# Peptides against a protein of PDB entry 4IGA: the designs that were tried, part 109

Target 1, 116 residues: chain A of PDB entry 4IGA
Amino acid sequence: KRVLIVDDAAFMRMMLKDIITKAGYEVAGEATNGREAVEKYKELKPDIVTMDITMPEMNGIDAIKEIMKIDPNAKIIVCSAMGQQAMVIEAIKAGAKDFIVKPFQPSRVVEALNKV

## One batch from the design tools (peptide; made by RFdiffusion4, then SolubleMPNN)

Design b1_p28_2_s1 (from b1_p28_2 with E1M D5E E9K K12E Q19K)
Fold by OpenDDE base, seed 4:
Structure b1_p28_2_s1 (fold): chain B 116 residues (1-116), chain A 28 residues (1-28)
Amino acid sequence: as target 1 above (116 residues)
Amino acid sequence: MEEIEERNKEVEELVEEVKEELEEEEEE
C-alpha cells in the first residue's frame, strides 16, 4: 500500500517516512499543508493518508473534508499534537479512520496502517 | 511517558466510541 504523508514539519515527515517504509509500506508522496494534501491526493491516489491538523494554508480537518468529497472511501489517519477530545471527535466525524496523538510510538502508527 | 500512554489510550477509546456512534447513526 502507498501512503501520502501530510505534515508541515520536515522532521515529522521524515519520522513517518521511516516508520512507514520499515513497516513495508511505500511512500506515495509528501505534502506540507492541507491544500497540497488535497492536490497530491488527486494526483497520486494513495491508499492511505497520514494527516497533521495544525498546518498553514489549510488545516488537516478541512483537508480531510475535501479529500472525503473527492473519495468517500479515503483512508485517513490523523497524527496530531492536538489530542483534545473535541478535536478527536471532529476529525473522526470529518471522515478520519484513526487519531494518533503526538508524541507517539512507532508501533501505534504501524497498527493504524495495518487496520485501515 | 505514563501520562502520554494514558492520554493515548483515552484517545484510542474515544475514536472507537465516536465510530460506533457514527455507525449507529448511519443504520437509522
Scores: peptide ipSAE 0.597, ipTM 0.878, DockQ to the pose 0.760
Fold by OpenDDE base, seed 1:
Structure b1_p28_2_s1 (fold): chain B 116 residues (1-116), chain A 28 residues (1-28)
Amino acid sequence: as target 1 above (116 residues)
Amino acid sequence: MEEIEERNKEVEELVEEVKEELEEEEEE
């Protein structure tokens, strides 16, 4: 399975790339904001997306909504430092399949990848 | 570490609750 990694932080994208590849998944590509995420989703047609929330240009919630319009079967896992209940609820209602709070253990990401 | 694990568990439980609510709304 191919994963699109969306996060504005280069370090976080690198961390997720290492986790994803070690778990036997392929990295389809990377995006640094919600607009780029939507564009890359259309281009790459990944099987799974890891999605940050707090990004410039377009936030992760809006990106989820736009991706779900393109592909209602999209498999989106949120990875965010913002673990407030309202944000979790909003992300799942927007169409995300899981929500992982930063900082996280690599095993939590692998479990999420395997469940979607 | 315990605080992070507890927070993560709470989030996981909330995700499942919201999913169940959404499934019930779709069946309705």
Scores: peptide ipSAE 0.594, ipTM 0.877, DockQ to the pose 0.763
Fold by OpenDDE base, seed 3:
Structure b1_p28_2_s1 (fold): chain B 116 residues (1-116), chain A 28 residues (1-28)
Amino acid sequence: as target 1 above (116 residues)
Amino acid sequence: MEEIEERNKEVEELVEEVKEELEEEEEE
């Protein structure tokens, strides 16, 4: 399966890329904000998306909503430092399949990838 | 470390609760 990695932090994208590839998944591409995420989703048609929330231009919640309009079957896993209950509820209601709070263990990301 | 694990567990439980609520709304 192919994964689109969405995060404004280069170090976080690198970390996720390492976890994803070691788990036997392919990286379809990367995006640095929600607008790029929507564009890359259309272009690459990934099987799974890892989505940050706090990004410039367009946040992760809005990106989830736009991706779900394009593909109601999209498999989106949120990876965010913002683990507040309201944010978790909002992300799942927007269409995310899982929510991972930063900092996280690599195993938690792998479990989420395998579950969706 | 324990605080992080507890927070992660709470988030996982909340995700499942919200999903169950959404599934019930789709069946009505």
Scores: peptide ipSAE 0.593, ipTM 0.876, DockQ to the pose 0.727
Fold by OpenDDE base, seed 2:
Structure b1_p28_2_s1 (fold): chain B 116 residues (1-116), chain A 28 residues (1-28)
Amino acid sequence: as target 1 above (116 residues)
Amino acid sequence: MEEIEERNKEVEELVEEVKEELEEEEEE
């Protein structure tokens, strides 16, 4: 399966890329904000998306909503430092399949990838 | 490490609760 990585932090994208690759998944591409995420989803047609919430231009919640309009079967895993209950609820209601709070263990990301 | 595991568990439980609620709303 191919994964689109969405995060404004270059270090976080690198970390996720390492985890995803070691787990036997392919990296489809990267995006640095919600607008790029929507554009890259259309272009690359990934099987899975890892989505940050706090990004410039367009946040992760809005990006989830826009991707779900394009593909109602999109498989989106949120990875965010904002682990507040309200944010988790909002992300799942928007169409995300899982929510991972930063900092996280690599095994948690692998489990999420395998479940979607 | 324990704090991270506890936070992760709480979020996982909440994700499942919200999914169950959404499934119930779709069946009504």
Scores: peptide ipSAE 0.595, ipTM 0.877, DockQ to the pose 0.881

Design b1_p28_2_s2 (from b1_p28_2, 10 letters changed)
Fold by OpenDDE base, seed 4:
Structure b1_p28_2_s2 (fold): chain B 116 residues (1-116), chain A 28 residues (1-28)
Amino acid sequence: as target 1 above (116 residues)
Amino acid sequence: SAAIEERNEEVEKLVEEVKEELEKEKKE
């Protein structure tokens, strides 16, 4: 399966890329904000999306909603930080299938990828 | 850490509850 990684932080994208690749998944591409995520989803048609919901520039929840309009069967895993409980819930309501919390645990990331 | 693990468990429980509610909506 191919994964689109969305995060405004290059370091976080790098970490996810490493985890995803080592788990046997392919990285379809990367996006640095919500608007780019929507564009990349259309372009790359990934199987899975990891979506940062702590991005300051663009709301990850809005990106989820837009992707779901494009593909109601999209498989989105949200990436949250401590204190983002409400945002995680909103992401799930918006259509996200699962969530992972920063700092990332490789086993948790892989578990989420396998479940969606 | 213990604090992170506890918080994650709380969120996981809430997410499962939300998912169950969403499934009910799909069936209605």
Scores: peptide ipSAE 0.234, ipTM 0.738, DockQ to the pose 0.481
Fold by OpenDDE base, seed 1:
Structure b1_p28_2_s2 (fold): chain B 116 residues (1-116), chain A 28 residues (1-28)
Amino acid sequence: as target 1 above (116 residues)
Amino acid sequence: SAAIEERNEEVEKLVEEVKEELEKEKKE
């Protein structure tokens, strides 16, 4: 399966890329904000999306809503920080399938990828 | 840590509740 990684932080994208590839998944591509995420989803047609919630430009919630309009069957895993419970709930309501919390635990990331 | 695990469990429970409510709404 191919994964689109969305996060404004290069370090976080690199970390996820390492975990994803070691788990036997392929990285379809990367996006650095919500608008780019929507564009990349259309272009790459990934099987799974890891979506950072807090991004300076378009936030993850709005990106989820736009992707779900394009593909109601999209498999989106949100990436949240501590204290963002309300935003995680909002992401699930918007159509996200699961969530992972920073700092990432590799086993938890793989579990989420396998489950969706 | 224990604090992280507790917070994750809380969110997981809330997520499951929301998913169940969303499924009920779709069937209505």
Scores: peptide ipSAE 0.234, ipTM 0.740, DockQ to the pose 0.483
Fold by OpenDDE base, seed 3:
Structure b1_p28_2_s2 (fold): chain B 116 residues (1-116), chain A 28 residues (1-28)
Amino acid sequence: as target 1 above (116 residues)
Amino acid sequence: SAAIEERNEEVEKLVEEVKEELEKEKKE
């Protein structure tokens, strides 16, 4: 399966890339903000998306909503430091399949990838 | 840490609760 990695932090994208590839998945591409995430989703048609929340141009919640309009069957896993209950509820209601709070263990990401 | 583990467990529980509510609404 192919994964689109969305995060404004280069080091986080690198970390997720390492976890994803070691787990046997392929990285379809990367996005640095919500607008780019929507564009890359249309272009690459990935199987799974890892989505940050706090990003410039467009935040992760809005990106989830836009991607779900494009593909109601999209598989989106949120990875964010913003672990407040209200944010978790909003992300899942928007269409996300899981919510992982930073900092996280690699095994948590792998389990989420395998479950969606 | 214990605090991180507790937070992660709370988030996982909340995710499942919200999903169950959404599925219930779809069946109505």
Scores: peptide ipSAE 0.592, ipTM 0.886, DockQ to the pose 0.738
Fold by OpenDDE base, seed 2:
Structure b1_p28_2_s2 (fold): chain B 116 residues (1-116), chain A 28 residues (1-28)
Amino acid sequence: as target 1 above (116 residues)
Amino acid sequence: SAAIEERNEEVEKLVEEVKEELEKEKKE
């Protein structure tokens, strides 16, 4: 399966890419903000999206909503930080299938990828 | 750490509850 990685931080994208590829998944591409995520989803048609909802200058929830309009069956895993409990709930309500927390735990990431 | 795991378990429980509620709403 192909994964679109969305995060404004290059370091975080790199970490996720490493975990995802080691788990046997392919990285379809990367996006650095919500608008780019929507465009890349249309272009790449990934099987799974990892979506950062802790982006300071961008709204990850809005990106989820836009992707869900494009594909109601989109498989989105949100990436949250400690203290972002409310945002995780909002992401699930917006259509996200699961969540992972930062700092990333490889086993948890793989579990989420396998379940969606 | 134990604190992180406890917090994660709490969030996981809440997410599961929300998913159940959403599924119920879809059936209505």
Scores: peptide ipSAE 0.260, ipTM 0.754, DockQ to the pose 0.496

Design b1_p28_2_s3 (from b1_p28_2, 10 letters changed)
Fold by OpenDDE base, seed 3:
Structure b1_p28_2_s3 (fold): chain B 116 residues (1-116), chain A 28 residues (1-28)
Amino acid sequence: as target 1 above (116 residues)
Amino acid sequence: MEEIEKRNEEVEKLVEEVKKELEKEKKE
């Protein structure tokens, strides 16, 4: 399966790329904000998306909503430092399948990838 | 490490609860 990685931090994208590839998944591409995420989703048609929340231009919640309009069956896993209950609820209501709080263990990401 | 694990479990439980509520709303 192919994964689109969305995060404004280069080091985080690199970390996720390492975890994803070692788990046997392929990286479809990367995006640095929500607007790029939506465009890359259309272009690459990934099987799974890892989505940051706090990003410039367009945040992760809005990106989730836009992607779900394009593909109601999109598989989106949130990875965010903002683990407040309200944020988790908002992300799932927007259409995300899972929510991972930073910092996280690599195994948590793998479990999420395997579950969706 | 333990704090991270506890936080993860709490988030996972919340995710499942929200999903169940959304499913109920869909059936109504």
Scores: peptide ipSAE 0.603, ipTM 0.885, DockQ to the pose 0.786
Fold by OpenDDE base, seed 1:
Structure b1_p28_2_s3 (fold): chain B 116 residues (1-116), chain A 28 residues (1-28)
Amino acid sequence: as target 1 above (116 residues)
Amino acid sequence: MEEIEKRNEEVEKLVEEVKKELEKEKKE
């Protein structure tokens, strides 16, 4: 399965890439903001999306909504920080399938990937 | 670590409840 990684932080994308690839998944591509995420989803048609919702001045929820409009069967895992419970719930309501919390535990990431 | 796990578990429970509610809404 192919994964699109969305995060404004290069370091976080690198971490996820390592975890994802070691788990036997393929990285379809990367996006650094919500708009790029939507564009990359259309272009790459990934099987799974990891979506950062901690990006300042960027609404990750909107990106989820737009992707869901494109593909109602999209498999989106949101990446949140501690204290963002409300945003996680909002993401789930928008169509996200699961969530992971930073700092990431590799096992939790793999679990989320396997579940969606 | 324990605190994070506990919080995650609480969120997971809430997420499951939300998913259940969303399922009901979709079926209506």
Scores: peptide ipSAE 0.217, ipTM 0.739, DockQ to the pose 0.500
Fold by OpenDDE base, seed 4:
Structure b1_p28_2_s3 (fold): chain B 116 residues (1-116), chain A 28 residues (1-28)
Amino acid sequence: as target 1 above (116 residues)
Amino acid sequence: MEEIEKRNEEVEKLVEEVKKELEKEKKE
């Protein structure tokens, strides 16, 4: 399966890329903001999206909503910071299938990838 | 690590509850 990684932080994208590839998944591409995420989703048609909701300049939940309009069957795993329980719930209501909390636990990331 | 796991469990429970409600709404 191919994964689109969305995060404004290069370090976070690198970390996810390492976990994803070691788990036997392919990285379809990367996006650095929610608008780019929507565009890349259309372009790459990934199997899974990891979506940061802690992006300071753009709400990842809006990106989830837009992707869900394009593909109601999209498989989105939301990435949240500690203490953002409400945002995780909002992401799930928007259509996200699962969540991961930063700092990332590799086993939890793999579990989420395998489940969706 | 323990704190993260505990918080994750709390969120997981909430997420499961939300998913159940969403599924119920979908079936209606």
Scores: peptide ipSAE 0.225, ipTM 0.741, DockQ to the pose 0.553
Fold by OpenDDE base, seed 2:
Structure b1_p28_2_s3 (fold): chain B 116 residues (1-116), chain A 28 residues (1-28)
Amino acid sequence: as target 1 above (116 residues)
Amino acid sequence: MEEIEKRNEEVEKLVEEVKKELEKEKKE
């Protein structure tokens, strides 16, 4: 399966890329904000999206809503920071299938990828 | 590690509850 990685932080994208690749998944591409995420989703048609919540320009929740308009069957895993429980719940209501919390545990990321 | 695991468990429970509520809304 191919994964689109969305996060404004280059280090976080690198970390996820390493985890995803080692788990046997392919990286479809990367996006640095919510607007780019929507554009890349259309372009790359990934099987899974990892979506950061806190991004400049367009936040992850708005990006989820836009992607769900494009593809109601999109498989989105939201990435949250500590203390963002309310935003995780909002992301699930918007259509996200699962969540992972920063700092990432590789086993937790792989588990989420396998479940969606 | 322990703190992260505990927080994950708390959020997982909340997410499961929300998913159940969403399923009920779809059936109504």
Scores: peptide ipSAE 0.258, ipTM 0.763, DockQ to the pose 0.553

Design b1_p28_2_s4 (from b1_p28_2, 14 letters changed)
Fold by OpenDDE base, seed 2:
Structure b1_p28_2_s4 (fold): chain B 116 residues (1-116), chain A 28 residues (1-28)
Amino acid sequence: as target 1 above (116 residues)
Amino acid sequence: MKAIEEKNKKVEELVEKVKKELEEEKKK
């Protein structure tokens, strides 16, 4: 399966790329904000998206909503920080299938990838 | 560490409840 990684932080994208690759998944591409995420989803047609919540230009919740308009069957895992419980719930209501919390635990990331 | 794990567990439980509610709404 191919994964689109969405996060404004280069270090976070690198960390996810390492976890995803070691788990036997392919990285379809990367995006640094919600607008780029929507554009890259259309371009790459990934099997899974990891979506950061707090980003410039367009936040992760709005990006989820836009991707769900394009593909109602999209498989999105939202990435949250501690204290973002309400935004996680909002992401699930918007169509996200699961969530993972920063700092990432590799086993939890892999579990989420395998379940969606 | 235990406090973080407990908070995450509570969020997981809430997410599962929300998912079930959304599934029930789709069945109607």
Scores: peptide ipSAE 0.313, ipTM 0.791, DockQ to the pose 0.465
Fold by OpenDDE base, seed 3:
Structure b1_p28_2_s4 (fold): chain B 116 residues (1-116), chain A 28 residues (1-28)
Amino acid sequence: as target 1 above (116 residues)
Amino acid sequence: MKAIEEKNKKVEELVEKVKKELEEEKKK
C-alpha cells in the first residue's frame, strides 16, 4: 500500500517515512500543508494518508474534509501534537479513521496503518 | 512516561467512542 505523508515539519516527515517504509509500505509522496495534501491526493491517489493538524495555508481538519469530498473512502490517520478531546472528535467526525498524538511510538503508527 | 501513556490511551478510547456513535447514526 502507498502512503501520502502530510506534515509541515521536515523532521516529522522523515520520521514517518522511516516508520512507514520499515513496516513494508511505500511512500507515495509528501505534502507540507493541507492545500498541498489535497492536490497530492488527487495526483497520487494514495491508499493511506498520515495527516498533521497545525499547518500553514490549510490545516489538517480542512484537508480531511476536502479529501473526503473527493474520496469518501479515503483512509486518513491523524498524527498531531494537539490531542485535545474536541480536536479528536472533530477529526473523526470529519472522516479520519484514527488519531495518533505526538510523541508516539513507531508501533502505534504501524498498528494504525495495518488497521485502516 | 505514564502521563503520556494515559493521555494516548484516553485518545484511543475517545476515537472508538466517536466511531461507534457515527455507526449508530448511520443505522437510523
Scores: peptide ipSAE 0.604, ipTM 0.894, DockQ to the pose 0.725
Fold by OpenDDE base, seed 1:
Structure b1_p28_2_s4 (fold): chain B 116 residues (1-116), chain A 28 residues (1-28)
Amino acid sequence: as target 1 above (116 residues)
Amino acid sequence: MKAIEEKNKKVEELVEKVKKELEEEKKK
C-alpha cells in the first residue's frame, strides 16, 4: 500500500517515511500543506494519507473534506499534538478513519496503517 | 506518562463513539 505523508515539518515527514517504509508500506509522496495534499491526492491516488492538523495558520480539516469529495473511500489518519482533542473529533466527523498523537510511537503508527 | 495515557484513552473512546454514531446515521 502507498502512503501520502502530509506535514509542514520536514523532520516529521522524514520520521514517518522511515516508520512507513520499515513497516513494508511504500511512500507515494509528500505534501507540505493542505492545498498541496489535495493536489497530490489527485495526482498520486494513494491508498492511505497521514494528515497533520498541527500546522499553524492552516486548516487540515478542510484538506480532509476536499479529499473526501474526491474519494469518499479515502483512508486518512490524522496526526495531532497533545491538546488537540477537538480537532481530532472534527477530523473524524469530516471522514478521517483514525488518529495518531505526536510524538509518534512507531508501533502506534503501524497499528493505524494496518487498521484503515 | 499515566496521565497522558489516560487522556489518550478518553479521546480514543470518544472517537469510537463518534464513529458508531456516524455509521448509524449513514445507514438511515
Scores: peptide ipSAE 0.297, ipTM 0.784, DockQ to the pose 0.437
Fold by OpenDDE base, seed 4:
Structure b1_p28_2_s4 (fold): chain B 116 residues (1-116), chain A 28 residues (1-28)
Amino acid sequence: as target 1 above (116 residues)
Amino acid sequence: MKAIEEKNKKVEELVEKVKKELEEEKKK
């Protein structure tokens, strides 16, 4: 399965890429913001999206909503920081299938990828 | 570590409740 990684932080994308690749998944591509995420989803047609919602200046929830409009069966895993419980719930309401918390535990990431 | 795990567990439980509620709404 192919994963689109969405995060504004290059370091975070690198970490996720390593985890995802070691778990036997393929990285479809990367996006650095919500707009690019929607565009890359259409272009790459990934099987799974990891979506950062910790971006202070960008709304990851809006990206989820837009992806769900184009593909109601989209499999989105949100990436959150500690203390973002309300945003996680909002992301689930918007159509996200699961969540993972930073700092990432490889086993937890793999579990989420396998479950969606 | 324990405090973080407990907090995450609470979020997981809440997420599952929300998922269930959303599924029930779709069936209406």
Scores: peptide ipSAE 0.289, ipTM 0.778, DockQ to the pose 0.493

Design b1_p28_3_s1 (from b1_p28_3, 13 letters changed)
Fold by OpenDDE base, seed 4:
Structure b1_p28_3_s1 (fold): chain B 116 residues (1-116), chain A 28 residues (1-28)
Amino acid sequence: as target 1 above (116 residues)
Amino acid sequence: SAAELEKKIQEALEKVQRQLEELKKELE
């Protein structure tokens, strides 16, 4: 399966790329904000998306909503430092399949990838 | 449905809570 990695932090994208590839998945591409994420989703048609929340241009929640309009069956895993209940609820309502809080264990990401 | 959504929310909250608990243990 191919994964689109969305995070404004280069270090985080690198970390996720390492985890994803070691788990046997392919990285379809990367996006640095929500607007780019939506565009890349259309372009790359990934199987799974890892989505940050706090990003410039467009935040992750809005990106999830836009992607879900394009593909109601999109498999989006949120990875965010904003682990407040309100944010988790908002992400799930938007259509996310899972929510991972930063900092996270690599195994948590792998588990999410395997279950979506 | 609303019931299905609520279930998904609860499951996500529980997973996040477990992750936070594990993180707290690591920081002890």
Scores: peptide ipSAE 0.552, ipTM 0.881, DockQ to the pose 0.962
Fold by OpenDDE base, seed 2:
Structure b1_p28_3_s1 (fold): chain B 116 residues (1-116), chain A 28 residues (1-28)
Amino acid sequence: as target 1 above (116 residues)
Amino acid sequence: SAAELEKKIQEALEKVQRQLEELKKELE
């Protein structure tokens, strides 16, 4: 399966890329903000998306909503430092399948990838 | 449905809570 990695932090994208690759998944591409995420989703048609929330241009919640319009069956895993209940609720309502809080262990990401 | 959504929300919240608890233990 191919994964689109969305995070404005280069180091985080690198970390996720490593985890995803080692877990046997392919990295379809990367996006640095929500707007780019939507465009990359259209272009690459990934199987899974890892989505940050706090990003410039367009936040992750809005990106989730837009991606869900494109593909109602999109498999989106949120990875965010904002683990507040309100944010989790909002992400799930938007269409996210899972919510991972930063910092996270690689095993948590792999678990999410395998279950979506 | 609303019920299904609530269930998904609760499951997500529980997972987050578990992760936070694990993180707390690591920081102790």
Scores: peptide ipSAE 0.660, ipTM 0.911, DockQ to the pose 0.964
Fold by OpenDDE base, seed 1:
Structure b1_p28_3_s1 (fold): chain B 116 residues (1-116), chain A 28 residues (1-28)
Amino acid sequence: as target 1 above (116 residues)
Amino acid sequence: SAAELEKKIQEALEKVQRQLEELKKELE
């Protein structure tokens, strides 16, 4: 399966890329904000998306909503430092399949990838 | 449905809480 990695932090994208590839998944591409994420989703047609929330230009919640308009069956895993209940609720309502809080263990990401 | 969505929300919240508890244990 191919994964689109969305995060404004280069270090975080690098970390996720390492986890994803070691788990046997392919990285379809990367995006640095919500608007880029939507465009990359259209272009690359990934099987799974890892989505940051706090990003410039367009946040992750809005990106989830736009991607779900394009593909109602999109498999989106949120990875965010904002672990508040309100944010989790908002992400799931927007269409996310899972919510991972930063900092996370690699095994948590792998489990999410395997279950979506 | 609304009921299905609520169930998904609760499952996500439980997973987040479990992760936070694990993180808390690592810091102790």
Scores: peptide ipSAE 0.647, ipTM 0.907, DockQ to the pose 0.966
Fold by OpenDDE base, seed 3:
Structure b1_p28_3_s1 (fold): chain B 116 residues (1-116), chain A 28 residues (1-28)
Amino acid sequence: as target 1 above (116 residues)
Amino acid sequence: SAAELEKKIQEALEKVQRQLEELKKELE
């Protein structure tokens, strides 16, 4: 399966790329904001998306909503430093399948990838 | 349905809570 990694932080994208590839998944591509994420989703048609929330241009919640309009079957895993209940609720309502709080263990990401 | 959505929300909240508790334990 191919994964689109969405995060405004280069370091975080590198970390996720390492985890994803070591777990046997392929990285379809990367996006640095929500608008780019939507565009890359259309272009790459990934199987899974890891989605940050706090990003410039377009936040992760709005990106989830837009991707779900494109593909109602999209598999989106949120990875965010914002672990508040309100944010989790909003992400799930938007269509996210899972919510991972930063900092996270690699195993948590792998489990999410395997389940979606 | 509303019931299905509530279930998904509850499951996600529980996963987040467990992750946070595990993180707290690691720091103790």
Scores: peptide ipSAE 0.646, ipTM 0.907, DockQ to the pose 0.963

